# Peptides against a protein of PDB entry 6TME, part 38

Target 1, 324 residues: chain A of PDB entry 6TME
Amino acid sequence: NRLKRAYIALQAWKKAFYSDPFNTAANWVGPDVCSYKGVFCAPALDDPSVLVVAGIDLNHADIAGYLPPELGLLTDVALFHVNSNRFCGVIPKSLSKLTLMYEFDVSNNRFVGPFPTVALSWPSLKFLDIRYNDFEGKLPPEIFDKDLDAIFLNNNRFESTIPETIGKSTASVVTFAHNKFSGCIPKTIGQMKNLNEIVFIGNNLSGCLPNEIGSLNNVTVFDASSNGFVGSLPSTLSGLANVEQMDFSYNKFTGFVTDNICKLPKLSNFTFSYNFFNGEAQSCVPGSSQEKQFDDTSNCLQNRPNQKSAKECLPVVSRPVDCS
Target 2, 324 residues: chain A of PDB entry 6TME as posed
Amino acid sequence: NRLKRAYIALQAWKKAFYSDPFNTAANWVGPDVCSYKGVFCAPALDDPSVLVVAGIDLNHADIFGYLPPELGLLTDVALFHVNSNRFCGVIPKSLSKLTLMYEFDVSNNRFVGPFPTVALSWPSLKFLDIRYNDFEGKLPPEIFDKDLDAIFLNNNRFESTIPETIGKSTASVVTFAHNKFSGCIPKTIGQMKNLNEIVFIGNNLSGCLPNEIGSLNNVTVFDASSNGFVGSLPSTLSGLANVEQMDFSYNKFTGFVTDNICKLPKLSNFTFSYNFFNGEAQSCVPGSSQEKQFDDTSNCLQNRPNQKSAKECLPVVSRPVDCS

## One batch from the design tools (peptide; made by RFdiffusion4, then SolubleMPNN)

Design b1_p10_6_s3 (from b1_p10_6, 6 letters changed)
Fold by OpenDDE base, seed 2:
Structure b1_p10_6_s3 (fold): chain B 324 residues (1-324), chain A 10 residues (1-10)
Amino acid sequence: as target 1 above (324 residues)
Amino acid sequence: SSILEEARKK
C-alpha cells in the first residue's frame, strides 16, 4: 500500500542521514509513518478513505546527508520543504514520480550539479525555491513555461544568458541574484504580467537595459545593481507607476538621470551610485525630497560630493554607448 | 534587496 511505500522511502532517507543534531528522525521507527516528526499525512485526493504522506517539513533541522532515490516512492507528496539543512549531492530524478508536487523548497543546502530538471516534470508546481545552493550550468528556458508564483534562483553558480522565455513567466517574484548570468536582459521581460519584484544583483549581465522594462506596471522592486550594464537609462522607465525600490548602482551607466524617473509616484528609494552618469535632474538630488531617498555617489556629476575624478570619468563619458 | 534579506530570516 501507499504507506508501506512511504515507510520504505523514509527509512532509506534516515539511513542517508550523516548527522541529525536535533534528533529529528529519532521517532522515525515503525510502520506508522504519519507519526514521524516532519511527516504529514492527509486523505488521498483520489480516495478520501486512504491516508497518504502528503507533506514533508524538515526546515531548519541542520541535517547532513543526501536524498536517496527511494524518495521517489513518496508519490503522494505535494509539499516538500527541507530548507536550511546540510543535504548534499543531486536532486534524484526519481522525484519525477511525485506528480502532485505543489511546493518544492530545498533552499539553503549543499546541493550540486546542473539545474534540477526534475522540477520541470511536475505539472502542478507553483513554488520553486532552490536558492543558496551550488547548482551550476545553464538555466533551462522551460522554467519560465511553468505556472509558478515565485522563482528563487539566487546564490547559486548558474551561468550563461537569461532565457528569452522569461516573458512567459507569471511569477510575482523572481530572483537571479548572486549567480554568474551574462548577456543582456531579454526584451521579452516587458511581457511579464504579474511581476512585482525582480532582482538581478551581482551577476555579469551587460548591454543596454531594454526599453520594455517600462511596461512592468506592477513592479514594486527592481534591482539591477552590481552588473556591467551600459548606456543611458531607458526613458520608458517613467512607466513604472508602482516602483518603490529601484537600484542601478555598481554598473557602467552613462548619460542623464531624468526628472521623469525621479518623480515616479511610488518611488521611495532610488540608488544609482557607482556609475558614470554625467548629469541629473534637480528632483534626483539627494535631499531634494522628504519622501524619497536618492544616492548619486561616485558618478561623474558636476557640483556634487563624492564623485569620480575627471581622470576616471573622461574615458567613459566621452564615449557614451548609444542604445538606440 | 529587502526580499533577499527577508528570505534569509525565514
Scores: peptide ipSAE 0.036, ipTM 0.760, DockQ to the pose 0.219
Fold by OpenDDE base, seed 1:
Structure b1_p10_6_s3 (fold): chain B 324 residues (1-324), chain A 10 residues (1-10)
Amino acid sequence: as target 1 above (324 residues)
Amino acid sequence: SSILEEARKK
């Protein structure tokens, strides 16, 4: 019965294919769904004597089509990987029936609509990758209540603010890059206990960086480049004991880049170019270290190459934003 | 960043 439902689902999906350049679904014929290319069966958790469709892997198949509601019949699927296709439309709400969903990867497709809230219905979800799509609207705060290992949201059309619930996230990797997020980074960010890598690149974020960023002791990558951040870098950044890659470029930061930041013990690359910094410690100067790479290009630094003109700097530097 | 360049194929 379970495989019969899977058959119905998979055949409906095949019919929803507009193009299958690699003929991935060519063998999707007959009731033996476990033999289908990209379909993986395993013993059911509730009955080891019964085989069920436990996984789908159609990565890099370049399939054009949509996800039909019949996919909700794949109730035993724990792994759903369909990245790098040309699927369009919305994620079916019927997928709420896939209660065993563990990894959901629909990245690099043409999905549209709001955040697929059906993903929030999966109690065991650990991996969510929806990057490189056309999802839009607000990010639901509940996403960070999920016990996810990774949250990939980059390269979409998400807008509005980053939810304050971000501090509840246990994810080690979170990407917001290349969306339309606005507002400030929530102060609750410092509560992300397991965070290793976070990327805010290319949004419309603004305001001062919260001091609480310095509490991210395990972060190895922090990229806030290409936003509208203002003010000085928080002194608490000296607490980033494990940061290796740090990028604050293409913002509107001002003030002095301190030794405490540039001498971070694990720091490998620190890019703070294209801002309005008016001073830097000697330890921040590119070439000052063999172990670290710095970029101070296009700031308001004296006696450094490739800086902004006085005309560009003066109106900004003379009116520093007080983040206190 | 490194995570943006992470391989998607699993």
Scores: peptide ipSAE 0.042, ipTM 0.779, DockQ to the pose 0.176
Fold by OpenDDE base, seed 3:
Structure b1_p10_6_s3 (fold): chain B 324 residues (1-324), chain A 10 residues (1-10)
Amino acid sequence: as target 1 above (324 residues)
Amino acid sequence: SSILEEARKK
């Protein structure tokens, strides 16, 4: 039966634990898997009279170990939350058998290897959190074909470009931060119809910001700090009617920061420090508003404190990148 | 960002 299969899977997993500091799996004994700590049972969707393992929650258990292929026997699991452990290795391909997977959280672990493509096989997946691991390589473009509510990829080792398929994403939250992504932000970004928060912090992204960013009407958080972006800020950013937090710091932007950006109606924090801006509107000056916070530190602004020297500014400001 | 600041403790 299904619970017997679950027992086999869970016992295999227990054997794969190298360390269990909180003795989380201490009660993982016997056939009554529904009594196991962190294991949750529910009536099967196809037969309400049958009890199945529907969820795993081992969050914050500090368990060291790996995910054995026998976990593929947990075919009724819809919720898999094992964040903040010390699991290593790769995500087993056998998890493709978990066709009911709805939320998959393996964040804050020591997983390695390429993007876990098994996640792409789950037709009902809505939440994917793989942040704070050591996943590497290219991000599969197919990830954005999934109807995900949230995509957390930050603090990994992903490289290459951000797929142009990003525009197909229906996610409200997407994080790319602290990876090794390179290239330009795709122009298709403006097609993300449900986007609320997007973070690009600390990558190797470059080029001009696409004008299409201004189409992100629902975005409240836009952070592109600590990259290699060049050129001026798109005038279309005036279209970000709901943006509250905006950060372009630690890039190579040039040009003038306009009123149309700094006077955005919902803007509360706008950081554009550590760039090569050579002018700003009065509305962008720190302290000019009680409702908004600005940081213009370390630019090429005249008559402002804590700016770059002329020697640092001149080579860059005199050769602005034309983004048109 | 709010997302990263609220990230799970590693």
Scores: peptide ipSAE 0.037, ipTM 0.768, DockQ to the pose 0.277
Fold by OpenDDE base, seed 4:
Structure b1_p10_6_s3 (fold): chain B 324 residues (1-324), chain A 10 residues (1-10)
Amino acid sequence: as target 1 above (324 residues)
Amino acid sequence: SSILEEARKK
């Protein structure tokens, strides 16, 4: 009996609650699990006459607790949304039994440990949100082998390099922001054919931006701010025909910001402040356009306000990194 | 980033 198994799982989970400030699980009593708050039932895919637990939605419940292994008994769950709680511990490996998992959102919790590799076992997973946790260690390269629509990894403790397999991703949205990623952006990034938004904010990424970024013709948001990137902006960025929001601020870029970048047809906001750029085209000057917003603050530009001192600029500008 | 802002808004 699937619902009986669900009952066991849900009661085990209730027992694993340390705090339920909104009394979300107050009605989690008795065998009628489909009446439980945050539990949603639907006809089973293999037998429409059988009712199964198909979804969990405990978003914003502020529940403190952990995920017990008995959750693996929820084998019919396709939607698991438990964001904005205070769940701690690790994601149970027993969740590998949830083979119908389609959307997994455990964001904004207190989960720890390595990347939850159990997510890689779900063949039908389309949405993965593990942001705002304390996951650590290396990002498994296999994450990008999955046919995900969105990958949210931001605000964790992930370290090491971004896997080269990123180019295999079919995700439209990928966030790496506010982790501890290091190294270069892989050249394979240009192979992300469905990419619309990618965010690298606030990592320890370095090196030159790969030219292949210019192949991301469908990208609307590209944010690489607050890293350690060096060199000039790739000329191939002129290929970003659909980019609307672009941010390279708080890096160590040098060189000249060209017309080809600033005149991108869909560009709305371009921030390249807090770098060491020593020149910019007229089209890049803040105020030069009413339809575009630029920020060139704190660079090494001549005849512009709020720039770095010569003392700060000279050591860096005189030793430009050649990315060619 | 718009995606981050939107996600937080939800």
Scores: peptide ipSAE 0.037, ipTM 0.775, DockQ to the pose 0.241

Design b1_p10_6_s4 (from b1_p10_6, 6 letters changed)
Fold by OpenDDE base, seed 5:
Structure b1_p10_6_s4 (fold): chain B 324 residues (1-324), chain A 10 residues (1-10)
Amino acid sequence: as target 1 above (324 residues)
Amino acid sequence: SSVLDEARKK
């Protein structure tokens, strides 16, 4: 019996709770698992006459504990939302049995270990949120082979390069922010056909920005701030017809910020502060537009306030990185 | 920045 298996799983999970501040699992008693708080039942896909546990929602329950392997008995679960808890340990491999997994949100917990590769085993996964954890190691290239709508990886301990397979992603939102990613942004990034928002904030990324970024026609948010990028901004950025928020601050960019970038039709905010730009078009000057907001602080610009000293600028500006 | 938190709040 599916509900019996669910009962075993949920009781095992309850036993794995170290703290339940809101007494979320207080009613997790007895065989009627469908009445459990945070447990949602629905007719089984293969037999509408059978009731199964289809979803878990324990978001914001502040529960401390771990995920026991018995959770693998929840074979009918398609929605697993347990964000904003204090679950620790690793994601059990036994979750591979949850072949209907559609949305998996374990964000804002205390999970550790490598990327939960069990997520790659779910054929129908559309939403993956593992941000705000302590996952570490390499990001498996296969993550971008998944037909995901959103990929949230930010605020973890990932240390690899960004896989070239990123171009295969159909996700509209991808976050890499606040990890330890290194290397260059792959040129294949331009092949992301559905991308709307991508953030690289606060990593160890370096090198030149690939020209292929300009192919991201649907991108509305592009944030590459707080990295180690060098060289000039690609001229192909003029192709970002839908970009609204663009941030290149806190890098080591040099060169001239062109009119073609600052006059992007949908551009609302463009921050390129804390770099080594030595020139900007008039259209890039803060205050030059009522519709656009610019920040050119702490560059090597002449006749602008709050710029770096000549002493700071000269060594970098005089040795521009050639990205050609 | 706010983009990083919006989905989690849902």
Scores: peptide ipSAE 0.051, ipTM 0.823, DockQ to the pose 0.174
Fold by OpenDDE base, seed 2:
Formats: C-alpha cells, sequence, structure tokens
Structure b1_p10_6_s4 (fold): chain B 324 residues (1-324), chain A 10 residues (1-10)
C-alpha cells in the first residue's frame, strides 16, 4: 500500500524534527496522510483509482531537523518544496527511489556535504534549487546534462572549475553566485540556447572572458561582477541583442569599453566600475543617455571623476593581458 | 542581482 509507505516515511520525518515552531506537523497523526499539513495527494499516474502522496510543501516552516532515509518511501512524490527551514545533514541517497521528481527545492536550509548527486538520478527533474546552503566540493559535470529549466546554486561552498558541459544546459536561469568557483568561463557557454539570466557574482573566476559569450542572443541578465577576470571585453559582446542588465564590476579588466557594447539596443544598466579600463566611448559615459545607466567608477579613465590613481593604474594598464 | 532573490515557489 502506497499510502502506508507514505505514513511510515512521514512519521519517521516527524521524529526527525528537532523544532517545529509553527506546529506544522501537529496534525501529522493517523493513517490519513493526505490530510497532513503540507502533504498533497493526487491520483497515481499508473492507476487513477489509487491516491498517492504527490507533493510536499513545507516552505517557510522554520522546521529544524534532518531528512531521514525513510523519505525514500515517498516514491510518488513529484514536487518536493522544503525551502526556508533549518534542516541539516545531507540529502538522503534513498531519494533516488523518487523517480517522478519534477521540482526539488531545498533552498535556504543548513544542508552540508558534497553536491547532492541523488538529484542526478531523477530522469524527469526540471527545477533544482539548492541555493543558500552549505554544499561543498566540485559541481558534477552531469548537472548540465539534465534538461533543467532553472539551476540555482548560489550561496554555497562549491569549489573547482565550472564544467565545460555548461553548454549543454537548456536552462533559462543559472546562478553560480557566491561560491568559490575558479578558473575560466568555458568557451562552451555560447552553446546555451535558452539562457536568459546567468550570474557569476562573487567567485574566484579568472582569465579572459570567452568570445562565445556574444552568442547568447537571448540573455537579458549577465553578471560577472566580483571575480578576477582579466583582459579586454570581447568585441563579440555587441551580439547581445537582448541584454538589459550587464555587470562586469570588481574585476581586473583592461582596455577600451567600446561604443558597440554601450549602444546595445536593450541595454538598461551597464556597470563596469572597479576595473582598470583606460578608455571608454562617449556612449559609455554616465549621463550620456536618458534610457541607459552606466557606472565607470574606479577605473583608469582620463577626465572622469572617481578614478584610480596613476600609481595604481600604471602597473596594470602598462601590462595588458592579450586574450587573442 | 534580482535573480538571486527570485521568489520561492509554493
Amino acid sequence: as target 1 above (324 residues)
Amino acid sequence: SSVLDEARKK
């Protein structure tokens, strides 16, 4: 009996709660699991006459505890939303039995350990949100082999390089922000065909930006701020016909910010402050447009306010990195 | 970026 298995799983989970400040699980009593708060039942896909637990929604419950292995008994769950709690420990490997998993949101918790590879075992997964946790180690390349619509990885402890498989991703939104990723952005990034928003904020990324970024025709948000990127901005950025928000601030970029970039047709905000740019087109000057906002603060620009000193600029500007 | 603060699904 599927509901009996669900009962076992949910009771085990209730026992794994250390704190339930809103008494969310207060009604988790008895065999009628479909009446449990945050538990949603639906007809089984294989037999419409059978009722199964199809979804869990414990978002914003502030529950402290862990995920016990018995959760693997919830084999009919397609939606698992437990964000904004205080769950700790690791994601149980037993969740591999949840083969119908479609949306998995464990964001804003206290999960630790490596990337939850169990997520890779779900063939139908479309939404993955593990942001604002303490996951660490390498990002498995296989994550981008999944047909995900959104990948939220920000605010964790991930290290190592961004996998080259990123080009295989069909996600519209990908966040890498506030981790410890290092190395270059893979050239394969240009192969992302459905990308709308990508953020690399606050990592240890370095090297030159790949020219292939210019192939991201549908990108509306591109934020690479607070990294260690060097060299000039790729001329191919003129191909970003739909970019609205672009941020390259707090890097080590050099060279000239071109007219072709600043005149992008849908560009609304372009921040390239806190770099070592030594020139900019007139169209890049803050205040030059009513429709666009620019920030050129703390570069090596002549005749502009709030720039770096010559002493700070000279060592970097005189040794530009050739990205060609 | 506003992307980082995207609303959580319920």
Scores: peptide ipSAE 0.053, ipTM 0.825, DockQ to the pose 0.146
Fold by OpenDDE base, seed 4:
Structure b1_p10_6_s4 (fold): chain B 324 residues (1-324), chain A 10 residues (1-10)
Amino acid sequence: as target 1 above (324 residues)
Amino acid sequence: SSVLDEARKK
C-alpha cells in the first residue's frame, strides 16, 4: 500500500542521513510514518478513506545527507520542503513519480549538478526554490513554460544566457541573482504579465536594457545591480508605475537619469550608483525628496560628491553606447 | 534586495 511504500522511502532516506544534529529522524521508527517528525499525512485525493504522505517539512533541520532514489516512492507528496539542510548530491530522477508536486523547496543545501530537470516533469508545480545551492550549467528554457508563482534560482552556478522564454513566465517573483548568467536581458521580459519582483544581481549580464522592461506594470522590485549593462536607461522605464525598489548600481550605464524615472509614483528607493551617468534631473538628486531615497554615488555627475574622476569618466562618457 | 531572503516556507 501507499504508506508501506512511504515507509520504505523514509527509511531509505534516514539511512542516507550522515548527520542529524537535532535528532529530527529519531522518531522515524516503525510503520506509522504519519507520526514521523516532518512527515505530514492527508487523505488521498483519489480515495479519501486512504491516508497518504502528502507533505515533507524538514526545513532548518541542518541534516547532512543525500536524497536516495527511493524517495520516488512518495508518490502522493505535494509539498516537499527541505531547505536549510546540508543535503548533497543530485535531485533523484525518481522524483518524477511525484506527479502531485506543488511546492518544491530544496534551497540552502549543497546540491550539485545541472538544473534538476525532474522539476519540469511535475505538471502542477507552483513553487520552485532551488536557491543557495551549487546547481550549474544552463537554465532550461522550459522552466518558464511552467505555471509557477515563484522561481528562486539565486546563489547557484548557472551559466549561459537568460532564456527568451522568460516572457512566458507567470511568476510573480523570479530571482537570478548571484549566478554566472551572461548576455542580454531578453526583450520578451516585457511579456511577464504577473511579475512583481525580479532580481538579476551579481551576474555577468551585459548589453542595453531592453525597452520592454517598461511594460512591467506590476513590478515593485527591479534589481539589475552588479552586472555589465551599458547604454542609457530606457525612457520606457517611466512605465513602471508600481516600482518601489529599483537598483541599477554597479554597471556601466551612461547618459542622463531623467525626471520621468525619478518621479515614478511609487518609487521609494532608486540606486544608480557606480555607473557612468553624466547627468541627472533635479528630482534624482539625493535629498530632493522626503519620500524617495536616491543614491548617485560614483558616477560622472558634476557638482555632486563622491563622483568618479575625470580620468575615469572621460573614456566612457565620450563613447556612449547607442541602444536605439 | 531583501527578495533573496524572502518567501522561505516553514
Scores: peptide ipSAE 0.045, ipTM 0.811, DockQ to the pose 0.150
Fold by OpenDDE base, seed 3:
Structure b1_p10_6_s4 (fold): chain B 324 residues (1-324), chain A 10 residues (1-10)
Amino acid sequence: as target 1 above (324 residues)
Amino acid sequence: SSVLDEARKK
């Protein structure tokens, strides 16, 4: 009996709660699991006459606890949303039994350990949100082999380089922000077919931006701020026909910010402050457009306010990194 | 930065 298994799983989970400040699980009593708050039942896919637990939604419940291995008994769950709680520990390997998993959101919790590789075992997964946790270590390259719509990894402790397999991703949204990623952005990034939004904010990324970024025709948000990028902005950025928000601030970029970038047709906000740019086109000057907002603060620009001193600029500007 | 706070609607 599937509901009996669900009962065992849910009762085990309730026992794993250290704190339930909103008494979310107060009604988690008895065999009628479909009446449990945050538990949603639906007809089974293989037998419409059988009712199964198909979804969990405990978002914003502020529950402290952990995920017990008995959750693996919830084999019919396709939607698992438990964000904004205080769950700790690791994601149980037993969740590999949840072969129907479609959306997995454990964001804004206290999960630790390496990347939850169990997520890679779910063949139908479309949405993965593990942001705002304490996951650490390397990002498995296989994550980008998944046919995911969105990949949220931000605000964790991930290290190492971004996998070259990123180009295989069909995700529209990918966040790397506020981790410990290092190395260069892979050139394969230009092969991402459906990318709309990508953020690299606040990592240890370095090197030159790959020219292939210009191939991201559908990208609307590109944020690479607060890293260690060097060199000039690729001229191929003129290919970002749909970019609306672009941020390269707080890096070590040099060179000239060109008209071809600042005149992008959909560009609404372009921030390139806190770099070492030594020139900008007139179209890049803040206030030059009513439709576009620019920030050129703290660069090495002449005749602009709030720039770095010559003492700060000369050592860097005189030794430009050749990205060719 | 708003992307970082967005959640999928159910």
Scores: peptide ipSAE 0.045, ipTM 0.806, DockQ to the pose 0.131

